# Designs tried in a protein design run: peptides against a protein of PDB entry 9GMZ. Part 15

Target 1, 343 residues: chain A of PDB entry 9GMZ
Amino acid sequence: TGFPLELLTRPATERLAYFENYTVAHPRLKEVYEILMRTIAEPAGASFIFVYGASGVGKTTLRLRVEQKLTELALPKLESDRARVPVVGIEAIAPESRYFNWKEYYTRALITLEEPLIDHKFDYGVRGISRDNFGKINVESKVVAPALRRALENALIHRHPDVFFVDEAQHFGKVASGYKLQDQLDCLKSLANMTGILHCLLGTYELLTFRNLSGQLSRRSVDIHFRRYCADSPEDVQAFKSVLLTFQQHLPLAETPNLVDHWEYFYERTLGCIGTLKDWLKRVLSDALDREATTITLKDLQKRALSVAQCQKMFKEIQEGERQLSETEADVQNLRSALGLGA

## One batch from the design tools (peptide; aimed at target 1 A239)

Design b1_p11_6_s2 (made by RFdiffusion4, then SolubleMPNN; from b1_p11_6, 9 letters changed)
Fold by OpenDDE base, seed 3:
Structure b1_p11_6_s2 (fold): chain B 343 residues (1-343), chain A 11 residues (1-11)
Amino acid sequence: as target 1 above (343 residues)
Amino acid sequence: ALARRFIASVA
């Protein structure tokens, strides 16, 4: 199974959009997807889910697929309950200043939750929040962060999403000198507690710092590790090659490129991260379409590859995250042994 | 958005 051949006669924009919207169902994505869906359905008193893994592993793709599925599952109920939003997902923005911009966060969350097509538009009791002629939420500059928080709390209560996703959640950890990361976690914890809405934070291994800061969060959180593919695992190598095979079949080009034969080079420049791989192939596809090329060559790949220096930096960050998790696993085994439980 | 688009298309 490959791309629809009709795409070869379509504009470059449609061909690129096809590939951008295409998702490879690979083993790690499927595993994490099933765990996440089950946890959302049965949170068992958890207020948080942490999904952590390497940059470019595919966390945003995971989020979008879960959002899609939760929306599909909610459709029959949404016919009668037009006030409900089944899921809300935002991306946390890196602060331009030394502190996280909560006003911007609440504004983005509220805008995302209060989509233009939602029925039963409520007044959240905050002056300076309105809808434009297109039904889009507008927040006046005079509205302060505490008022936006109250509006978001009310919106979350009224809309009752099954989960609130925050992608790139490591940006909550970008705190000014003298501010505590704990204060950011306490704000999030308070929002989850006040609304009763399950929060899912997706991010890099920098999210592990969040887990370590609060013994109360550990009891109210579920951790999900989204692993990369490892070259030392034959199964992981085979899965990675299978992803390359699938991508080469779904590149809307006249001649199918041979990506699989270059699997080691793809692994070297992606570190086993499928999101990084997809983004690389998008860039290369865009270039090929601009040139009206019939295929992608190794030279085309090399032009858009991450540099060795970039890969070395990314790999150090991955190794540090994987090390911290391995130490935690060892600590669990040591605790079990000390308790007289088998390994 | 997806759900509301669907609902709006059948309403």
Scores: peptide ipSAE 0.011, ipTM 0.470, DockQ to the pose 0.019
OpenDDE base, seeds 1, 2, 4, 5: peptide ipSAE 0.010, 0.009, 0.010, 0.005; ipTM 0.470, 0.470, 0.479, 0.419

Design b1_p11_6_s3 (made by RFdiffusion4, then SolubleMPNN; from b1_p11_6, 8 letters changed)
Fold by OpenDDE base, seed 4:
Structure b1_p11_6_s3 (fold): chain B 343 residues (1-343), chain A 11 residues (1-11)
Amino acid sequence: as target 1 above (343 residues)
Amino acid sequence: SLRRRFIASVA
């Protein structure tokens, strides 16, 4: 089933919003969704889940779908336990300075966790944290990061989410030295331990650096690799073509564009990343709607495509990440030798 | 969110 045909008579803003809100349930997304949902339900003593994959693979879409599902599953219990928050998700922001802004992170986490309409408001025990007349959390500029941390710890304990999501979590690693990176990991570990709340960090392959720097985190973490589609796999190519077919059916245009016949061009400019594909099609759809066009042409696609230079850079970053995940026989032998097991 | 809609419906 394609888009609702009545959208063709609706404003461009509504047509665009339909496509923006539409999610293709592609095989890799389904796989990682099921693994993540199972891991959240049965963390087996893990304090962390790492979800890593290429930029634009669809990690934010995964998070949003899991947040939606966890919320739906919690609804019957939320009628009786109005203090509970089933899930909280935040995006980590890249610092403007060389140092991650923990004060801003804790503030945004508190604001996200403490919805204005939530019942059973509690005192954070921190001066300068209040609610406005609309129930929104306000944090005064004088409140220091350690106080905000304590407030967040108390809020997480009180609201008891099944998981705390941090999207774009590679931004914790944007510190000038390996020592400072360890401090960031220790801060995150301490927050998870103090609250007893499972943390899920979603990010690029740069998250592997975090995982590998802390043997204690490695012992308490579950890893989920969100893979892109690879052109050297016939199954992956077929899955990618099926995604294109689904998107062409869900573009609210009078004439269905033939995206599938151009699959190689779409693959070239997305590297098998469905999020990158969706964002590209969204830009092209917006342009088409602005022109009141009946369809999308190859020229329209070319106008909004990533450049070859951008794709080459992104592909190098992906290849390096995929390489780091390839366990070699040499790595196993080196580990065995280091353990005294012999070759 | 569904949660916000739920909370708003019971508030």
Scores: peptide ipSAE 0.022, ipTM 0.455, DockQ to the pose 0.019
OpenDDE base, seeds 1, 2, 3, 5: peptide ipSAE 0.009, 0.006, 0.005, 0.006; ipTM 0.409, 0.376, 0.324, 0.354

Design b1_p11_6_s4 (made by RFdiffusion4, then SolubleMPNN; from b1_p11_6, 9 letters changed)
Fold by OpenDDE base, seed 1:
Structure b1_p11_6_s4 (fold): chain B 343 residues (1-343), chain A 11 residues (1-11)
Amino acid sequence: as target 1 above (343 residues)
Amino acid sequence: MLRRRFIASVA
């Protein structure tokens, strides 16, 4: 079933909002969703989940779907436990300096965790943290990072989310030295341990460098690779074409554009990343709606496509990430040799 | 939050 035909008589803003809010349940998204939901339900002593994959693969979409589902599953319990927040999700900010801004991180986490509709005023035990008349958290500028951390620890314990999501988590790795990177990891590990809350870090393949710094974290983490679709796999090509067909049916235009016939061009300019594809189609749809067009043409697509140079850069980053995740026989042999197991 | 509709891809 395509888009609701009534949208054709609606304002361009509603038509665009429909497509923006539409999500294709493609195979890789379903797979990673199922793994992530299972891991959250049964963490088996894990304190961390790492979800890594290409930029634009759909990690934010995954997070939002899991957040929605966890919220839906928690609804019956939330009637009795009004203090509980089922899930919290934040985005890690790129550091403006050689140092990660922990103060900003803790502040955003507190603000996100403290939904305005929570009737229970929680005392964070920290002076300069208050709620406004709308229940929003206000943090005074004088509150220091260690105090905000304690407030967040207490809030996480009290609200007891099933998982704490951190999107763009590769930003923890953007520090000036390996020592500082270890300190960041130890800070996160300590937060997870002190609260007992499962942390899910979503990021690019740069997150692997961060993940590999701690053997202790390795024992207490689950890894989930959110793969792109690969053109060398017939199954992946078919899945990608099916996504195009679905998007084609869900573009709220008078005439259904033929996206599937251009699948190679879509693949070339998205590298098999469905988020990149959606963002591209969203831009093209916006342009089409602004000019009251009945459909989308190849020329319209070309105007909003990533350049070849952008795609080449993105592809190199993807290939390096995929290479790091490929277990070679040499890697196994090197590990076995290092363990004294022999070849 | 506008409820994002999760729709199965049509094969």
Scores: peptide ipSAE 0.000, ipTM 0.390, DockQ to the pose 0.036
OpenDDE base, seeds 2, 3, 4, 5: peptide ipSAE 0.006, 0.000, 0.000, 0.000; ipTM 0.432, 0.370, 0.430, 0.443; seeds 2, 4, 5 fail the geometry check

Design b1_p11_7 (made by RFdiffusion4)
Pose (drawn by RFdiffusion4):
Structure b1_p11_7 (pose): chain A 343 residues (1-343), chain P 11 residues (1-11)
Amino acid sequence: as target 1 above (343 residues)
Amino acid sequence: SPTVTTEVTVP
């Protein structure tokens, strides 16, 4: 397989768009996708899905793909329920203040729930907020956060989304003190419990500070680790080389450059993160299409790679996250012994 | 825009 040969006659813009729209279902992403879809289809009391992963591993692409896939299920379901949004997805806003702005979060979440059939919803539940009949949801600055949250709860329980996505969930950790971390997530827990809607949180390894704050949160959450490819296990190396081969075969050029020969350097400047690899390859392809190059040279790759210091910071954070998320037989034995079960 | 997806074959 490979890129369509017709693209050679087309201008560089078509080649670049093709490569941008190209995706690879590498094993780690496939497994994480399968787990996430299975868990969304049946939460069974869980109120959170944590998706831990390094920067550039593909969390956002996973969110977008699962949103698109779930939207497919909604079309047959719509014949039964006219007013139902299948999936709602938003991004956590990094606040300018010391603490996360819950009022702005509620405002954006309610705004994202705009639908053309707004007549079906009627009143949101609290005065002071309504659509301006121009397709935009208007909220008043005098409306307080408890009333806005109550309106969001009512809107969510009316629409009943399958899953609620909060991309970049590490921004929830912006707090004014050292003790507010548990409350920051308890508020979202209460919202999810009352609305009966699973809140899937995606973020980098900084989200691990939101892991196990309390037993209640521990039970109300499901951990999904989007592991990067590690050079330690030969199988992961084989998979990383294989991803490079797929990219080598699928980037539009006159002749396919050799990328497997330079797999070590790619791993050195990507740490196995597939998104970081594709961003680099797309940048190199764009640089090459400017000069109409027939192949990719190592010099081109080196020109637009990542700095050593940046990769050192990436690896440090990744090592800390993998160390925190590691699970061994020793931990299972310790828990067995402490539980008094034995063996 | 449409998305093209290919699976990885690991030997």

Design b1_p11_7_s1 (made by RFdiffusion4, then SolubleMPNN; from b1_p11_7, 8 letters changed)
Fold by OpenDDE base, seed 1:
Structure b1_p11_7_s1 (fold): chain B 343 residues (1-343), chain A 11 residues (1-11)
Amino acid sequence: as target 1 above (343 residues)
Amino acid sequence: MEVIEVELEVP
């Protein structure tokens, strides 16, 4: 089943919005989605979930799908508990300084947590936090990070989300080395413990450094690896081709482009990352719609492709992450063998 | 925002 044919008579903005809002339920996304949803429902004493994978693998799409599903599942309870927020999701900002901006983090978390409940007054227990006439939180410049943390703790306790998502969570690690990174992790751990709210950190393979630095976090964390599709796996190649087939049917163009015949080129320029593929096709679709084109050509694809140099850089980062995971798996096997647990 | 989820088609 392709796109609604009525879209061909619609403005370019609606046609593009259709494709933007379109999600292919590809095997790796489904797998990670099911694991994540199950872990959120039954955290088994976990305080953290780590979701790591290549840039452009689809982590943000995963988060948004889980946020939607948790919201849908919470609707019957929200009728009785109007203070509850089912899920909260923020993106961690890359720090501009040698220090992570906790004040900004707490402010953004508070703003996001309050967005669904514009009409609901909550006392944060902190002076200098107010709501505007549009229900948006205003934080006065005089409010210090420890006070914002207490406000966030109180808000998280009161609204009790099923999970707190932090996207691009590798940004916690960029400026902190050694002891400072441990302090940041201890800060997050303390926030999760004080609120009783499960935290899900999504990010690149740089998140693996967090797993190894705190033996205390490791005991209360669940790891989810969001893998890319690998060209050396026949099943992964078939899944990648199926994604291309599905995307070509859902490009709102008069003539269906043949993407599948170019699967190797798509793989070369996406490294098996479906988010990178979707973003590429979105750019190409936008260009085609601007030209009122009937289809997409290979030349149109080439114009918006990542450069070979970009792909080579991204591939090195992926290989390093995959290597670190394979070493960790080998270390687990070695540990099991050393413990007399069969491999 | 309406999210359109589509099942993967097999070539």
Scores: peptide ipSAE 0.148, ipTM 0.838, DockQ to the pose 0.780
OpenDDE base, seeds 2, 3, 4, 5: peptide ipSAE 0.021, 0.069, 0.021, 0.023; ipTM 0.635, 0.804, 0.637, 0.580

Design b1_p11_7_s2 (made by RFdiffusion4, then SolubleMPNN; from b1_p11_7, 8 letters changed)
Fold by OpenDDE base, seed 2:
Structure b1_p11_7_s2 (fold): chain B 343 residues (1-343), chain A 11 residues (1-11)
Amino acid sequence: as target 1 above (343 residues)
Amino acid sequence: SKVIEVDLQVP
């Protein structure tokens, strides 16, 4: 089952939008999705979920699918509780300065949580936070970070989402000394504890630094590793080829390109990361549609591929993350064995 | 957004 053939008669913008707006439910995405949904439903006293994996593995796609599903599941309750928001998701911004901008973080979180269409309005207890004529939250420049935090705490308590997502969460740590990173983590812990809202941080393997900083977090956090596909696993290679087959069937072109025959080249330039693959194919599809091409060629793929140098850098970052996780898993096994808990 | 299942039966 491929794309709707009617798309071939539609404008290039609509053909591209089709490819952008669908999600390929590959095995690793499904696995992590099920674990994440289960953990949100039954957090077992956890205050945090950490979802980590390679850049371009598909973490944002995972978040968006979970947000959609939680919203769908909450619809019957939202009719009776007009104050409730089922889920909230934000992206952490890389700081331009040496310090994470907490004022911007709280403002973005508050704006995202307090969508204009929510009927039940309440006072945040903070001067300089208001709703405009369209019901959108406006935060005056004079409002300080501690006041915005209190407003967000009140909003989270009142709206009671099942989870608060923070995407690109490695940006909390990028410019901080180890001490400043601990302070940021303690700030997030305090927010989760005061509101009773489960927080899910999604990011790169740089999130492993957060795991190691606090023995108290490890007791109140669930870790989810979103793995890439590995070329040394026959099952992972088969899954990766199946993803390529699915993509080639859903490229809205007159002639179906044979992506599967080039699987090694796709693997070399994506490192088994399906988000990287989708973004590459989007660029190539856009170029093909602009030229009114009937298909995609190897030359078209090569024009938009990541360079070998970019892939080597990305692979080094992946190997370091995978190494740190393997050492941690071995340490857990050694600890269990030393405790007389069977492996 | 539409979700498309991956068929693992690649020839």
Scores: peptide ipSAE 0.179, ipTM 0.833, DockQ to the pose 0.421
OpenDDE base, seeds 1, 3, 4, 5: peptide ipSAE 0.024, 0.021, 0.024, 0.025; ipTM 0.630, 0.654, 0.679, 0.699; seed 1 fails the geometry check

Design b1_p11_7_s3 (made by RFdiffusion4, then SolubleMPNN; from b1_p11_7, 9 letters changed)
Fold by OpenDDE base, seed 1:
Structure b1_p11_7_s3 (fold): chain B 343 residues (1-343), chain A 11 residues (1-11)
Amino acid sequence: as target 1 above (343 residues)
Amino acid sequence: MEVIEVDLEVP
């Protein structure tokens, strides 16, 4: 089934919003979604989930779909427990300095956690935290990071989300090396332990460094690899073509573009990352709608494609991440063999 | 947000 044909008579903004607001449930997204949902439901004593994969693979889409589902599942309980927030999700910010801004992190987390119109006044136990008339949290500049941490701990305990999402979590590692990175991880671990809230860190392959640095985190973490589609796998190529078919059916244009016939070009410029593909098609659709075009052409695609140089850079970053994972898998096999556990 | 299933039977 394609897009609703009625969209062809609608404004360009509504047509674009349709394309923005739908999610293609591609095989890798579905797989990772099912693993993540199961892990959130049954963490088995885990305090952390690491979701890592290429930039543009679809991690943000995954997060948003899980947040939606957890919210839907919580609705019956929220009627009785109006203080509960089913899920909280923030994006980690790239640090501007050699130090991670914990004050900003705690402030953003607290604001996001309290954004639902929760009628229940909560005392954070911290002076300089207030709610405005719209229920939004205001944090005075005088509030120090340790006080904001205590406020967040209390809020997380009181609101008891099923999971705390941190997107772009590789930003924790960018400024911290060695001991400082360990201190940051210990800080996050302490927050998870003090609150009893499961933390899910989503990010690039740079998150793999966190797995290796703390043997204590490794014992309490679940790893989820969100893989791209690989052109050397016939199954992955078929899945990628199927995604293109689905996208071409859901572009709200008068004439259905043939994306599938150009699958190699789409693969070349997305590296098998469906988020990159969606963002590309969104830009092309926007341009087509602005021109009142009946379809999109290869020239329209080329105009909005990532450059070959960008793709080459992204591909090197992917290959390094995939290599590190393969080495880790080999290390696990070597460890098993050394332990007398058969391969 | 609408979820669209992928048709894996591409010609």
Scores: peptide ipSAE 0.189, ipTM 0.856, DockQ to the pose 0.408
OpenDDE base, seeds 2, 3, 4, 5: peptide ipSAE 0.156, 0.147, 0.157, 0.024; ipTM 0.834, 0.824, 0.843, 0.684

Design b1_p11_7_s4 (made by RFdiffusion4, then SolubleMPNN; from b1_p11_7, 8 letters changed)
Fold by OpenDDE base, seed 5:
Structure b1_p11_7_s4 (fold): chain B 343 residues (1-343), chain A 11 residues (1-11)
Amino acid sequence: as target 1 above (343 residues)
Amino acid sequence: AEVHEVELEVP
């Protein structure tokens, strides 16, 4: 089933918004979604979930879908429990400075957790945290990071979400020394332990450094690899072509473009990352709508494609992450073999 | 915003 044909008579902004809000339930997204939902329902004493994969693989889409589902599942309980927030999700910001800004992180987490429209207002017990006339949280500049942490701990305990999501979590690792990275991990671990709230960190393969630095986190973490589609797998190539077919049917244009015929070019410029593909198609659709074009051409695609140099850089980062995982799998296999356990 | 989940059409 394609896009609603009525969109062809609608403004360009509405046509673009349709495609932006459209999500393809591709096999890797479905697989990771099911694993993540099961892990949230039955964490088995885990305090952390790590979801790692290539930039543009679709981690933010995964997060948003899980947030929606957890909210839907919680609705009947939220009628009786006016204090509860079912899920909280934030994006970690890349620090402008050499160090992660914990004050900004705690402030953003509090603002997201304490929605202005929530009926049950919480007293943070911290001077300089207030609500404005619109119920929005205001944090005075004088409030220090340790006080904001205590406020967040209390808010997380009181609101008791099923999971706390942090997207782009590799930004916690942007510290000048390995010792400072350990301190960041211990800080996150302490927050999860003090609140009893399951934390899900989504990010690039740079999150593997977090796993490797803390043998203690390994005992209380679940790892989920969100893989890209690989051109050496016939099944992955078929899935990637199916995604292209689905997107071409959901581009709100008068003439359906043939994206599938160009699958190799799409693969070359996305590396099998569906988020990168969707963002590329959004840019091309926006350009087509601005020109009132009936369709998109290969020239329109080429105009908005990532450069070969960008793709080569991204591919090196992917290969390094995939290599580290493959080495870990080989090490497990070698350990099993050395223990006299079967493969 | 209506998030339309569409199952992949198998080609």
Scores: peptide ipSAE 0.026, ipTM 0.639, DockQ to the pose 0.802
OpenDDE base, seeds 1, 2, 3, 4: peptide ipSAE 0.025, 0.021, 0.017, 0.022; ipTM 0.630, 0.573, 0.567, 0.635

Design b1_p11_8 (made by RFdiffusion4)
Pose (drawn by RFdiffusion4):
Structure b1_p11_8 (pose): chain A 343 residues (1-343), chain P 11 residues (1-11)
Amino acid sequence: as target 1 above (343 residues)
Amino acid sequence: SSHITTEVNVP
């Protein structure tokens, strides 16, 4: 397989768009996708899905793919319920203040729930907020956060989304003190419990500070780790080389450059994160198409790679996250002994 | 837009 040969006659813009729209279902992503879809289809009391992963591992692409896939299920379902949004997805806003702005979060979440059939919803539940009949949801600045949240709860319970996505969930950790971390997630827990809607939280390894704050949160959450490819296990190395080969065969050029020969350097500057690899390859392809180059040289790759210090910070954070998420037989034995079960 | 996805065949 490979890129369509017809693209050679087409201008560089078509080649670049093709490569941008090209995706690879590498094993780690496939497994994480399968687990996430399975868990969304049947939460069974869980009120959170944590998706931990390094920067550039593909959390956003996963969210977008699963959002598209779930939207397919909604079309047959719509014949039964005319007013139902299948999936709602938003991004956590990094606040300018010391603490996360819950009023802005509620405002944006309610705004994202705009539908053309707004007549079906009628009143949101609290005065002061309504659509301006121009397709935009208007909220008043005098409306307080408890009333806005109550309106969001009513809107979510009415629409009943399959899953609620909060991309970049590490921004929830912006707090004014050292004790508000548990409350920051308890508020979202209460919202999810009352609305009966699973809140899937995606973020980098900084989200691990939101892991096990309380036993209630521990039971109300499901952990999904989007592990990067590690050079320690040969199987992961084989998979990383294989991803490079797929990219080598699928980037539009006159002749396919050799990328497997330089797999070590790629891993050095990407740490196995597939998104970081594709961003680099797309940048190099864009640089090459400017000069109409027939192949990719090592010099081109080196020109637009990542700095050593950046990769050192990436690896430090990744090591900390993998150390915190590691699970061994020793932990299972310790828990067995402490539980008094034995063996 | 259209998105194309290819599976990786690990040997």

Design b1_p11_8_s1 (made by RFdiffusion4, then SolubleMPNN; from b1_p11_8, 8 letters changed)
Fold by OpenDDE base, seed 5:
Structure b1_p11_8_s1 (fold): chain B 343 residues (1-343), chain A 11 residues (1-11)
Amino acid sequence: as target 1 above (343 residues)
Amino acid sequence: STVHEVDLEVP
């Protein structure tokens, strides 16, 4: 089933918004979604979930889908427990400095956790945290990071979300020394342990460096690899073509573009990352709507494609991440073999 | 925001 045909008579902004809000339930997204939902439901003493994969693989889409589902599942309980927030999700900001800004992180987490719609005023026990006339959290500039942490710990305990999501979590790893990276990990561990709230960190393969530095995290963390589609797998190529077919049917244009015939070019410029593909198609759709075009052409695609140099850079980052994972798997097999355990 | 989850159509 394609897009609603009524969209063809609607403003360009509404047509673009339809495609922006459209999500293809591709096999890798479904797989990772099911693993993540199961892990959240039954963490088995885990305090962390690491979701790692290529930039543009669809991690933010995964997060938003899980947040939506957890919210839907919690609705019947939220009527009786008005203090509860079922899920909280934030994006970690890339620091302007060489150091992660914990004060900003805690402030954003508090603001997200304490949406204006929550009737129950919680006293954070911290001077300089208030609600404005609209119920929005205001944090005075004088409030220091340790006080904000304590406020967040208290808020997380009181609101008791099933999971706390941090997207772009590789930004925690942006520290000047390996020692400071361990301190950042210990801060996150302490926050999870003090609150009893499961933390899910989503990020690029740079998150593996964070994972590997903490042998103690290994006992209390679950790893989820969000893989791209690989051109050397016939099944992955077929899944990628199916995604292109689905997107071409959901582009709100008068004439359905043939994206599938260009699958190799789409693969070349997305590296099998569906988020990168969707963002490319959004840019092309926006240009087509601005021109009142009936369809999109290969020339329109080429105008908005990532450059070969960008793709080569992204591919090197992917290959390094995939290599690190394959080496870890091989090391486990080698260890098992050396112990006389079957592989 | 109507998030339309649509199952993949198989070519």
Scores: peptide ipSAE 0.035, ipTM 0.648, DockQ to the pose 0.778
OpenDDE base, seeds 1, 2, 3, 4: peptide ipSAE 0.011, 0.033, 0.018, 0.022; ipTM 0.527, 0.684, 0.615, 0.634; seed 2 fails the geometry check

